Peptides against a protein of PDB entry 5K2M. Designs and how they scored, part 53

Target 1, 273 residues: chain A of PDB entry 5K2M
Amino acid sequence: MRIGITYTVLRREEMAIKERAGEFGEVVMLHEDDLLFPGNYDLDVVIIRNVSHFKALYTARLFESEGIPTVNSSRLIFEAGDKLFATLRLAGKVPVPEWKAALSEGGALRVPDSLGYPLVSKPVFGSWGRLLAKVNDRDSLEAVLEHRKWMKNPLYGIHYFQEFVEKPGRDIRSYVIGGEFVGAIYRYSNHWITNTARGGKAEPCSDPEVEELSVKAWEAFGEGALAIDIFESEKGLLVNEVNPNMEFKNAARVTGADMAGKLVEYAVEVAKT

## One batch from the design tools (peptide; aimed at target 1 S52 N195 M246 F248)

Design b2_p24_7_s4 (made by RFdiffusion4, then SolubleMPNN; from b2_p24_7, 7 letters changed)
Fold by OpenDDE base, seed 3:
Structure b2_p24_7_s4 (fold): chain B 273 residues (1-273), chain A 24 residues (1-24)
Amino acid sequence: as target 1 above (273 residues)
Amino acid sequence: GGSSEGEYDEEVLERARAAAEKAM
């Protein structure tokens, strides 16, 4: 068994994945600077850990073109890494926040007629709450739309909106790998954008409803390793988004779950199919 | 290009995070 690991930055996650992969076979670490295609790679599977969504997507597709399976697959990265495409999958299986999509400014200006205020403007791509806006009124909506006109990437012209969900000063992040629930955490923040990277406290989440909902959310895609972001709302649990390029350092530390081992075990299973 | 700037910002943020975590 020869296991590739692609990466941009050698984080604690990539070090843990490398260590556990060494128990199953030969490990080949591949920095982004080492990647040229076509490359005649001698690998049974590749674990994709590139930081960029687009670099991860293209890296996965390039290995697949050489007959090498990837974790995650390019299909999963494409569908789960786009907030709108992920919502389209999730909405058929699990509760999600109310949402609207518009393909023009004129369409976007009509979104409040159905969702009301406050609403959340999201880009369809990106991480860490970048370019998230809480839109409280018409003036704020017009300002967000005006700024989007001057953004160079045409994907910023795809207008995705959600209802604003009031959260109890926290959200939930769960992890499902190969259809198995691995663990979950509460992420505490005083800001409406909850992210543990900004110094928020993390605690273990042991809730059977979270476990069941997380597995159902994974089943909307049917493959791979996903982090799942869940809101506690007045309407109950809502699946906000999924991440096909999961960070798990804090979750592994808090829960004691062997997320790196579970990811490697799944990659070895994928290599054998 | 617009996609490369967003990717670069993610790489910079992750490098800064990894550096901060080594300093703790």
Scores: peptide ipSAE 0.017, ipTM 0.534, DockQ to the pose 0.030
OpenDDE base, seeds 1, 2, 4, 5: peptide ipSAE 0.015, 0.017, 0.010, 0.010; ipTM 0.520, 0.539, 0.513, 0.508

Design b2_p24_8 (made by RFdiffusion4)
Pose (drawn by RFdiffusion4):
Structure b2_p24_8 (pose): chain A 273 residues (1-273), chain P 24 residues (1-24)
Amino acid sequence: as target 1 above (273 residues)
Amino acid sequence: SEADELREQLEEEYELEEELAPAE
């Protein structure tokens, strides 16, 4: 059993994964510099841990082209990692915040007629709560759209919005791996953006409703290891997003759950075809 | 104004996003 781990830097998550994988077989640490294709790699499975979402997608696709299964797969990395594609997959399967998509500035200006104010603008490929905007009126919408327009990346032209959900000073992050619920936390902040990457704080979450909803959200994709974001609202729990390159150091510490071990166990199972 | 604060925030975070598009 040879287990590959692709990485950019060795965060605590990557170190814990390396250790757990060592109990099952030879670990082959693959920095981005070690990635060259086409190439001969002798691996039964690769765990994708690249920090860049896009580099993770392409390395997963490249290893798949060498006949080497990846965790997560290139398909899941793309579908689950893009807010719009993921919302299309979650819709009708679990409750989600109301949302709209527009393809131009003019189309985006009509979004408030459907969603009302306040509304949330966020990039389709983003993480760590970056470039999220709470838009309370037209002037703010025009300001966000003007700045999006001047940004170089054509992906900023895909305008994705959600109604603003009044959360109780926190949100929920849960983890489902291979269909098994493995844990959840609350992420607190005095700010409406609660990511731990922006200073949000982790606490254990033992709400049985989140376990079931988290499995249903995972079932919309039917594979892999997903970190799932959930909002509490006046209309019950809402699934906001799913994440295919999960961070969990604060979550594992707070809940005591072995998220690195469970990811590895799942990877060994996929390595057996 | 709120619109100016959003422009500022977007400019500052856009610079970070140009350096890296991280996964979570």

Design b2_p24_8_s3 (made by RFdiffusion4, then SolubleMPNN; from b2_p24_8, 9 letters changed)
Fold by OpenDDE base, seed 4:
Structure b2_p24_8_s3 (fold): chain B 273 residues (1-273), chain A 24 residues (1-24)
Amino acid sequence: as target 1 above (273 residues)
Amino acid sequence: SEADELRERLAEESKEVEKLVPGE
């Protein structure tokens, strides 16, 4: 078996994936600079580890066009990596924070009529809490909308809003690969945006309700490897978002779960189908 | 064109994301 691994930056995750993949077959590391399509790739499966959502999406689709399956698939990356599209999948299966989407400034200005304040403005793409805004009032909403209007990327004209969820100073990140729950962590932060990148402590999360909810959230997509962000709210557990390009270094370290191995095992299964 | 602007912004976004990869 020949396993491709596409990457932008050789992170600890990519190193771990490479190491584990070597136990199953020949590993071909493919930096973004090595990728040219159409190409003659002799690979049975490709693990997509591009940092950019869009690069990951297009890379997956390009390999698929050559008959090479990818983990994750371009379909999954597309649906899970877009916050709005992910919400559309999730909302039919699991509890999610209340949300609204608007396609114009005029529509966006009516969002508080249903969600109230405070609300969260999210771009449909992007990671690490980038361009998340807590919108406390009308003035803040107008400011966010004005700024979005002057952003060059037309995707910023897609206005996605969510209710502001009060969290207990932490959130949950779980991991489901091939429908199997692999592990979960608490991410602690004093900021309303919980992100381990901002110096948050991670601790193991052992909660059967989290496990069940995580699997159900994965079932909304029905394939691949997903990190799932869950909020502990007064309404109970809410699935906030999913990530098809999961970072798992901290989760693997804290839980002891073989995230890289599970990902490779799943990729090998995908290659055989 | 809108397509060109999108491509440019996506290229910028990619570079920004690469820099923002937290040392998790």
Scores: peptide ipSAE 0.016, ipTM 0.462, DockQ to the pose 0.098
OpenDDE base, seeds 1, 2, 3, 5: peptide ipSAE 0.016, 0.014, 0.015, 0.018; ipTM 0.482, 0.451, 0.449, 0.543; seeds 1, 3, 5 fail the geometry check

## One batch from the design tools (peptide; aimed at target 1 Y7 T8 M15)

Design b2_p25_1 (made by RFdiffusion4)
Pose (drawn by RFdiffusion4):
Structure b2_p25_1 (pose): chain A 273 residues (1-273), chain P 25 residues (1-25)
Amino acid sequence: as target 1 above (273 residues)
Amino acid sequence: TRQEELEEADREEAELKEEIFEEDE
């Protein structure tokens, strides 16, 4: 059993994964510099841990082209990692915040007629709460769209919006791996953006409703290891987002759950075809 | 030794994230 781990830097998550994988077989640490294709790699499975979402997608696709299964797969990395594609997959399966998508500035200006104010603008490929905007009126919408327009990346032209959900000073992050719920936390902040990457703080979450909803959200994709974001609202729990390259150091510390071990166990199972 | 390794990993992570946030600006 040879288990590959692709990484950019060795965060705590990558170190814990390396250690758990060592109990099952030879660990082959693959920095981005070690990635060259086409190439001969002798691996039964690769755990994708690249920090760049896009580098993780392409390395997963490249290893798949060498006949080497990846966790997560290139398909899941793309579908679950893109807010719009993921919302299309979650819709009708679990409750989600109301959302709209537009393809131009003019189309985006009509979004408030459907969603109302306040509304949330966020990039389709983003993480860590970056470039999220709470838009309270037209002037703010025009300001966000003008700035998006001048940004180089054509992906900023895909305008994705959600109604603003009044959360109780926190949100929920849960983890489902291979269909098994493995844990959840609250992420608190005095700011409406609660990511731990922006200073949000983790506490254990033992709400049984989140466990069931988290499994249903995972079932919309039917594979892999997903970190799932959930909002509490006046209309019950809403699934906001899913994440295919999960961070969990604060979550594992707070809940005591072995998220690195469970990811590895799942990877060994996929390694057996 | 182990403590030193954890501190180093945290430093490298913080530095990488800071760089990415600066690039976003």

Design b2_p25_1_s4 (made by RFdiffusion4, then SolubleMPNN; from b2_p25_1, 16 letters changed)
Fold by OpenDDE base, seed 3:
Structure b2_p25_1_s4 (fold): chain B 273 residues (1-273), chain A 25 residues (1-25)
Amino acid sequence: as target 1 above (273 residues)
Amino acid sequence: SMEEELKRAEELEKEYMEKLDKELE
């Protein structure tokens, strides 16, 4: 068994994955600077750990073009890594926050007619709460839309909105790999955006309802390794988003779950299929 | 040592995350 691992930065997660992969076979570490295509890669599977969503997507597709399966697949990265595409999958399977999408400024100005205020404006791509805006009124909406006109990436012209969800000073991050629930944590913050990467605290979450909902959310996609963000609302649990390029160092530390081992085991299964 | 390598990796991760936040991508 020969296992490739692509990466941008050698983080705690990549070191853990490398260590566990060594128990199953030969490990080949592939920094972004080492990747050229087409190539003659002698690998049975590649674990994708590129930081950039788009670099991860294209890296996965390039290996697949050479007959080498990836974890995650380019299909999963494409569908789960876009907030709107992910919502389309999730909405048919699990409770999600109320949402609206518009393809123009004129359309976006009509969103409050159906969702009301306050709203949350999100880009369809990006991580760690970047460019999230709480929109409380018409003036704020117009300001967000005006700024989007001057952004360089055309994807910023895709307007995605959610209802603002009041949270109890925390959210939930769960992990599902190959259809198996592997663990969950609470992430605490005094800000309406909760993220441990931005200095939030983490605690173990042991809730059977969270476990069941997390597996259902994964089943909306049907493959791979996903981190799942869940809100505790007055309406019950809501699946906010999924991440096909998951960070798990805090979750592994807090829960003791073998996230890296589960990921490698799944990659080995994919290689044998 | 393994601890020194982990510390260096965490520092690099922090720097990279800060860069990504500045790039807004």
Scores: peptide ipSAE 0.027, ipTM 0.630, DockQ to the pose 0.667
OpenDDE base, seeds 1, 2, 4, 5: peptide ipSAE 0.021, 0.021, 0.023, 0.025; ipTM 0.570, 0.566, 0.591, 0.605

Design b2_p25_2_s1 (made by RFdiffusion4, then SolubleMPNN; its pose is not in this set)
Fold by OpenDDE base, seed 1:
Structure b2_p25_2_s1 (fold): chain B 273 residues (1-273), chain A 25 residues (1-25)
Amino acid sequence: as target 1 above (273 residues)
Amino acid sequence: MPLSEEELEEAEKKAEEIVDSEYLS
């Protein structure tokens, strides 16, 4: 078994994946600078750990073009890595926050007619809580839309909104790999944006409802390794988003779950199919 | 060799910069 690992930087996650992969076969570390296509790579599977969503997507697709399966697949990275596309998958299987998408400023201005205020404005791409805005009123909505006109990326013209969900000072991040629930954590924050990368406290989450919902959320995609962000709301648990390029250092540390090992095991399984 | 804590912190910082760059594009 020859396992490729593509990466941009060697983080705790990449080091853990590398270490675990060594137990299953030969590990080939592939920095982004090493990636040339077509390359005629001799690999059974590639674990995609590029930091950039877009680099990850294209890297996965390029390996697939050479007949090498990837974890995650380019399809999964594409669908799960876009908040709107992910919502479309999730909404058919699990509870999600109420959402609207608009393709113009004029459409976006009508979002409150359906969802009311407050709203959360999100870019469709990215997973690190950037460019999130709590939109409390019309003035704030107009401001967000005005600023987006000046943004260069055409994806900022895709206006994705959610209802603002009142959370109990925390959210949940769970991990499902190959359909198996691996673990979950609470992420505590005094701010409405919960992100452990910003110094939030993490604690283990042991909740059977979270486990069940996480698996169902994964089943909306039906493949790969996903981190799943879940809100505790007055309406119950809501699946907010998923991440196909998951960070798990904090979750692994807090839960003791071998997330890297589970990822490698799944990659080996994919290689054998 | 295991990465030093400093190297890991630098890697995290670099990762953050890459992510931020995607938003800035």
Scores: peptide ipSAE 0.562, ipTM 0.927, DockQ to the pose 0.889
OpenDDE base, seeds 2, 3, 4, 5: peptide ipSAE 0.552, 0.557, 0.557, 0.553; ipTM 0.925, 0.927, 0.926, 0.925

Design b2_p25_2_s2 (made by RFdiffusion4, then SolubleMPNN; its pose is not in this set)
Fold by OpenDDE base, seed 1:
Structure b2_p25_2_s2 (fold): chain B 273 residues (1-273), chain A 25 residues (1-25)
Amino acid sequence: as target 1 above (273 residues)
Amino acid sequence: APLSEEELEQAEKEAEKVVQEEYES
């Protein structure tokens, strides 16, 4: 078996994936600079580890066009990597924060009529809690919308809002690969944005409700490897978002779970289908 | 050879830059 791994930078995750993949077959590391299409790639499967969501999406689709399956698939990257598209999948299967999407400023100004305040404004794309805004009032809403008019990317014109969820100073990140729950962590922060990449403390999460909800959230997509962000709310557990390009170094370290191995095992399974 | 801690830290910084540039697009 020949396993491709596409990457932008060699992080802890890519190194772990490479190491584990070597146990299953020949590993072909493919930096973004190595990716030319159409190509004659002799690969049974490709693990997509491009940092950019868009580069990951296009890379996956390009390999699929060559008849090579990818983990994750371009479909999954597309649907899970967009917060709105992910919400559309999740909302039919699991509890999610209340949300609204608007396609204009005039529409966005009516969001509080449904959700009230405070709101969370999110870009539909990207990870790591960038460009998140807590919108407490009308003045703040107008400010966010005004600033978005100056943003060049047309995706910033897609106005996605959630209710603000009061969290107990933490959130949960779980990992589901091929429908199997692999592990979960608590991410602690004194800020309403919880992200371990910003120096937040991580601790193991062992909660059967988290495990069950995580699997159900994965089933909304039905394939691949997903990190799942879950909120503890007064309403119970809420699935906030998913990430098809997961970082897991902190989770692997804290839980001891072989996330890289599980990802490779799943990729090998995909290659055999 | 295993990456040094410095190389790993640099890789994280590069990844952060890529993400930032994607938001700035």
Scores: peptide ipSAE 0.558, ipTM 0.929, DockQ to the pose 0.911
OpenDDE base, seeds 2, 3, 4, 5: peptide ipSAE 0.552, 0.555, 0.555, 0.555; ipTM 0.927, 0.928, 0.928, 0.928

Design b2_p25_2_s4 (made by RFdiffusion4, then SolubleMPNN; its pose is not in this set)
Fold by OpenDDE base, seed 4:
Structure b2_p25_2_s4 (fold): chain B 273 residues (1-273), chain A 25 residues (1-25)
Amino acid sequence: as target 1 above (273 residues)
Amino acid sequence: MPLSEEELEQAEKEAKKIVDEEYLS
């Protein structure tokens, strides 16, 4: 078994994955600078740990073009890593926050007619709660839309909105790998944006409802390793988003779950399929 | 050799920078 691991930087997660992968076979660490295609790579599977969503996506697709399966697959990275595409998968399977997408400023201005206020404006790509805006009124909506016009990336012209979900000062991040629930944490924040990458406290979450919902959310995609963000709302549990390029250092530390090992085990399973 | 805590912290900072740059594209 030859296991590739692509990476941009050696974080705690990549180090843990490398260590665990060494127990299953030969490990080939592949920095982004080492990646040239076509390359005739001799690997049975590649674990994708590129930091950039887009680089991860393209890296996965490039290895797949060489006949090498990846964890996650380019399909999963594409669908799960885009908030709108992820919502499209999730909405048919699990409860999600109410959402609207608009393709123009004129369309976006009508979003409150359906969802009301407050809204949350999100970019369709990215992580760590970047460029999230709580939109409380018409003036703030117009401001967000105006600012988007000045952003260079055409993806900022895709206007994705959710209802604002009132949370109990925390959210839930769960992990499902190969359809198996691995663990979950509460992420605490005094801000409406809850993210441990922004310095939030993490605590173990042991809730059968979270476990069941997390597995169902994973089943909407049907493959890979996903981190799943869940809100506790007045309507019950809502799946907010998923992440195919998951950080798990906090979750592993807090829960004691072998996130890296489970990821490697799944990659080995994928290699054998 | 295991990475030092300083090296791990630096890696996290670098990762954050990369993500931020992706948003700024």
Scores: peptide ipSAE 0.527, ipTM 0.921, DockQ to the pose 0.885
OpenDDE base, seeds 1, 2, 3, 5: peptide ipSAE 0.526, 0.524, 0.522, 0.525; ipTM 0.921, 0.921, 0.920, 0.921

Design b2_p25_3 (made by RFdiffusion4)
Pose (drawn by RFdiffusion4):
Structure b2_p25_3 (pose): chain A 273 residues (1-273), chain P 25 residues (1-25)
Amino acid sequence: as target 1 above (273 residues)
Amino acid sequence: EEEEEKEEALEEAEEFLEEMAEEAE
């Protein structure tokens, strides 16, 4: 059993994964410098841990081209990692915040007629709560669209919006691996953006409703290891987002759950074809 | 030696994450 781990830097998550994988077989640490294709790699499975979402997608696709299964797969990395594609997959399966998509500035200006104010603008490929905007009126919408327009990345031209959900000073992050619920936390902040990457704080979450909803959200994709974001609202729990390159150091510390171990156990199972 | 190498790897990760936070600002 040879288990590959692709990484950019060795965060606490990557160190814990390396250790757990060592109990099952030979661990082959693959920095981005070690990645060259086409190439001969002798691996039964690769755990994708690249910090760049896009580098993780392409390395997963490249290893798949060498006949080497990846966790997560290139398909899941793409579908789950893109807010719009992921919302299309979650829709009708679990409750989600109301949302709209537009392909131009003019189309985006009509979004408030459907969603109302306040509304949330966020990039389709983003993480860590970056470039999220709470838009309270037209002037703010025009400001966000004008800035998006001048940004170089054509992906900023895909305009994705959600109604603003009044959360109770926190949101929920849960983890489902291979269909098994493995844990959840609250992420508190005095700011409406609650990511731990922006200073949000983790506390244990033992709400049984989140466990079931989290499994249903995972079932919309039917594979892999997903970190799932959930909002509490006046209309019950809403699934906001799914994440295919999960960070869990605060979550594992707070809940005591072995998220690195469960990811590895799942990877060994996929390594058996 | 292994403990020193691990500490150095952790320091490098922290610096990388701080740089990323600064770029986000």

Design b2_p25_3_s2 (made by RFdiffusion4, then SolubleMPNN; from b2_p25_3, 15 letters changed)
Fold by OpenDDE base, seed 3:
Structure b2_p25_3_s2 (fold): chain B 273 residues (1-273), chain A 25 residues (1-25)
Amino acid sequence: as target 1 above (273 residues)
Amino acid sequence: MEAELRRKLEEEAERFFKELREKEE
């Protein structure tokens, strides 16, 4: 078994994946600077750990074109890594926050007629809460839309909105790999944007409802390894988004779950299919 | 600057996993 691992930065996650992969066969570390296509890669499977969503997507597709399967697949990265496309999959299977999409400024200005205020404006791509805005009124909505007109990437012209969900000072991040629930954590923050990357405390989450909902959310896509972000609301649990390029160092530390091992085991199964 | 940051992160990760292995023995 020959296992490739693509990466941008060697983080704790990539080191753990490398260590566990060594138990199953030969490991080939591939930095972004090492990747040229078409190439002659002798690999049975590639684990995709590129930081950029688009670099991860294209890297996966390029290896697939050489007949080498990837974890995650380019299909999963494409659908799960776009917030709107992910919402379209999730909404048919699990509870999600109320949402609207508009393809013009004129359409976006009508969103409050259905969702009311406050709103959350999100770009369809990007991570770590970048360009999230809480929109409390008409003036704030107009300002967000005006700024989007001058952004260079045309994807910023796709207007995605959610209802603002009041959270109990925390959110939930769960992990599902190959359809198996691996673990979950609470992420505490005094800010409405909860993210452990911004200095939030993490604690173990042991809730059977979270486990069941997380598996159902994964089933909306039907493959791969996903981190799932869940809100605790007055309406119950809501699946906010999924991440096909999961960070898990804090979750592994807090829960003791072998997330790197589970990811490698799944990649080995994919290689044998 | 990016190369130096990468080096520091790799060294920190190696130390962390060494300590974990020593605790499991």
Scores: peptide ipSAE 0.007, ipTM 0.373, DockQ to the pose 0.105
OpenDDE base, seeds 1, 2, 4, 5: peptide ipSAE 0.000, 0.005, 0.006, 0.000; ipTM 0.341, 0.352, 0.344, 0.348; seeds 1, 5 fail the geometry check

Design b2_p25_3_s4 (made by RFdiffusion4, then SolubleMPNN; from b2_p25_3, 13 letters changed)
Fold by OpenDDE base, seed 5:
Structure b2_p25_3_s4 (fold): chain B 273 residues (1-273), chain A 25 residues (1-25)
Amino acid sequence: as target 1 above (273 residues)
Amino acid sequence: MMAKEREELEKEAEEFFEKLREEEE
């Protein structure tokens, strides 16, 4: 078996994936600079670890065009890596925070009529809580919308909002690979944006309700490897977002789960299909 | 240019956050 691994930066996750993939066959590391299409690649499967959502998406689709399956697939990356598209999948299967989408400033200004204040403005793309805004009032909403007009990417004109969820100083990140729950962690933060990438403490999460909800959230997409962000709210557990290009270093360390191994095993299964 | 600048900023941010995480381990 020949396993490709595409990457932008060789992180601990990519090193772990490379090491585990070596147990199943020949490993071909493919930096973004190595990627030229059409390339007639001789690979049985490609594990997509490109940092950029769009580069990951296009890389996956390009390999698929050559008949090479990818983990994750371009379909999954597309649907899970966009916050709005992910919400559309999740909302029919699991509890999610209340949300609204608007395609104009005039539409966006009416969002508080439904969600009230405070609300959260999110870009449909991006990671680590970048460009998240807690919007407490009309003046703040107008300011966020004004700033969005001057952002050059047209996707910033897609206005996605959620209710502000009061969290107990933490959130949950779970991992589901090939439909199997692999593990979960609590991420602690004194800020309303909880992320371990911003210096948040991680602790193991052992909760059967989290496991069940995580699997159901994965089933909304039906394939691949996903990190799932879950909020603890007064309404119970809410699935906030999913990530098809998961970081798992902290979670693997804290839980002891072999996330890299599970990802490689799943990729090998995909290659045999 | 802008997509590339954003990708560079995303890459730099990821590298930065990765370094921060490596320093905390």
Scores: peptide ipSAE 0.014, ipTM 0.485, DockQ to the pose 0.054
OpenDDE base, seeds 1, 2, 3, 4: peptide ipSAE 0.013, 0.013, 0.012, 0.008; ipTM 0.452, 0.461, 0.456, 0.450; seed 2 fails the geometry check

Design b2_p25_4 (made by RFdiffusion4)
Pose (drawn by RFdiffusion4):
Structure b2_p25_4 (pose): chain A 273 residues (1-273), chain P 25 residues (1-25)
Amino acid sequence: as target 1 above (273 residues)
Amino acid sequence: SEEEEELEKGEEEFEEMKEEAFEEE
């Protein structure tokens, strides 16, 4: 059993994964410099841990082209990692915040007629709560759209919006691996953006409703290891997003759950075809 | 230990990358 781990830097998550994988077989640490294709790699499975979402997608696709299964797969990395594609997959399966998508500035200006104010603008490929905007009126919408327009990346031209959900000073992050619920936390902040990457704080979450909803959200994709974001609202729990390159150091510390071990156990199972 | 040194180095580099990413906003 040879288990590959692709990484950019060795965060605590990557170190814990390396250790757990060592109990099952030979660990082959693959920095981005070690990635060259086409190439001969002798691996039964690769755990994708690249920090760049896009580098993780392409390395997963490249290893798949060498006949080497990846966790997560290139398909899941793309579908789950893009806010719009993921929302299309979650819709009708679990409750989600109301959302709209527009393809131009003019189309985006009509979004408030459907969603109302306040509304949330966010990039389709983003993480860590970056470039999220709470838009309270037309002037703010025009400001966000003007800035998006001048940004180089054509992906900023896909305009994705959600109604603003009044959360109770926190949100929920849960983890489902291979269909098994493995844990959840609250992420608190005095700011409406609660990511731990922006300073949000983790506490244990033992709400049984989140466990069931988290499994249903995972079932919309039917594979892999997903970190799932959930909002509490006046209309019950809403699934906001799913994340295919999960960070869990605060979550594992707070809940005591072995998220690195469960990811590895799942990877060994996929390694057996 | 050697593993602890690798961990500290990786955490430092990651924090720098994260801070730089947030400054790009």

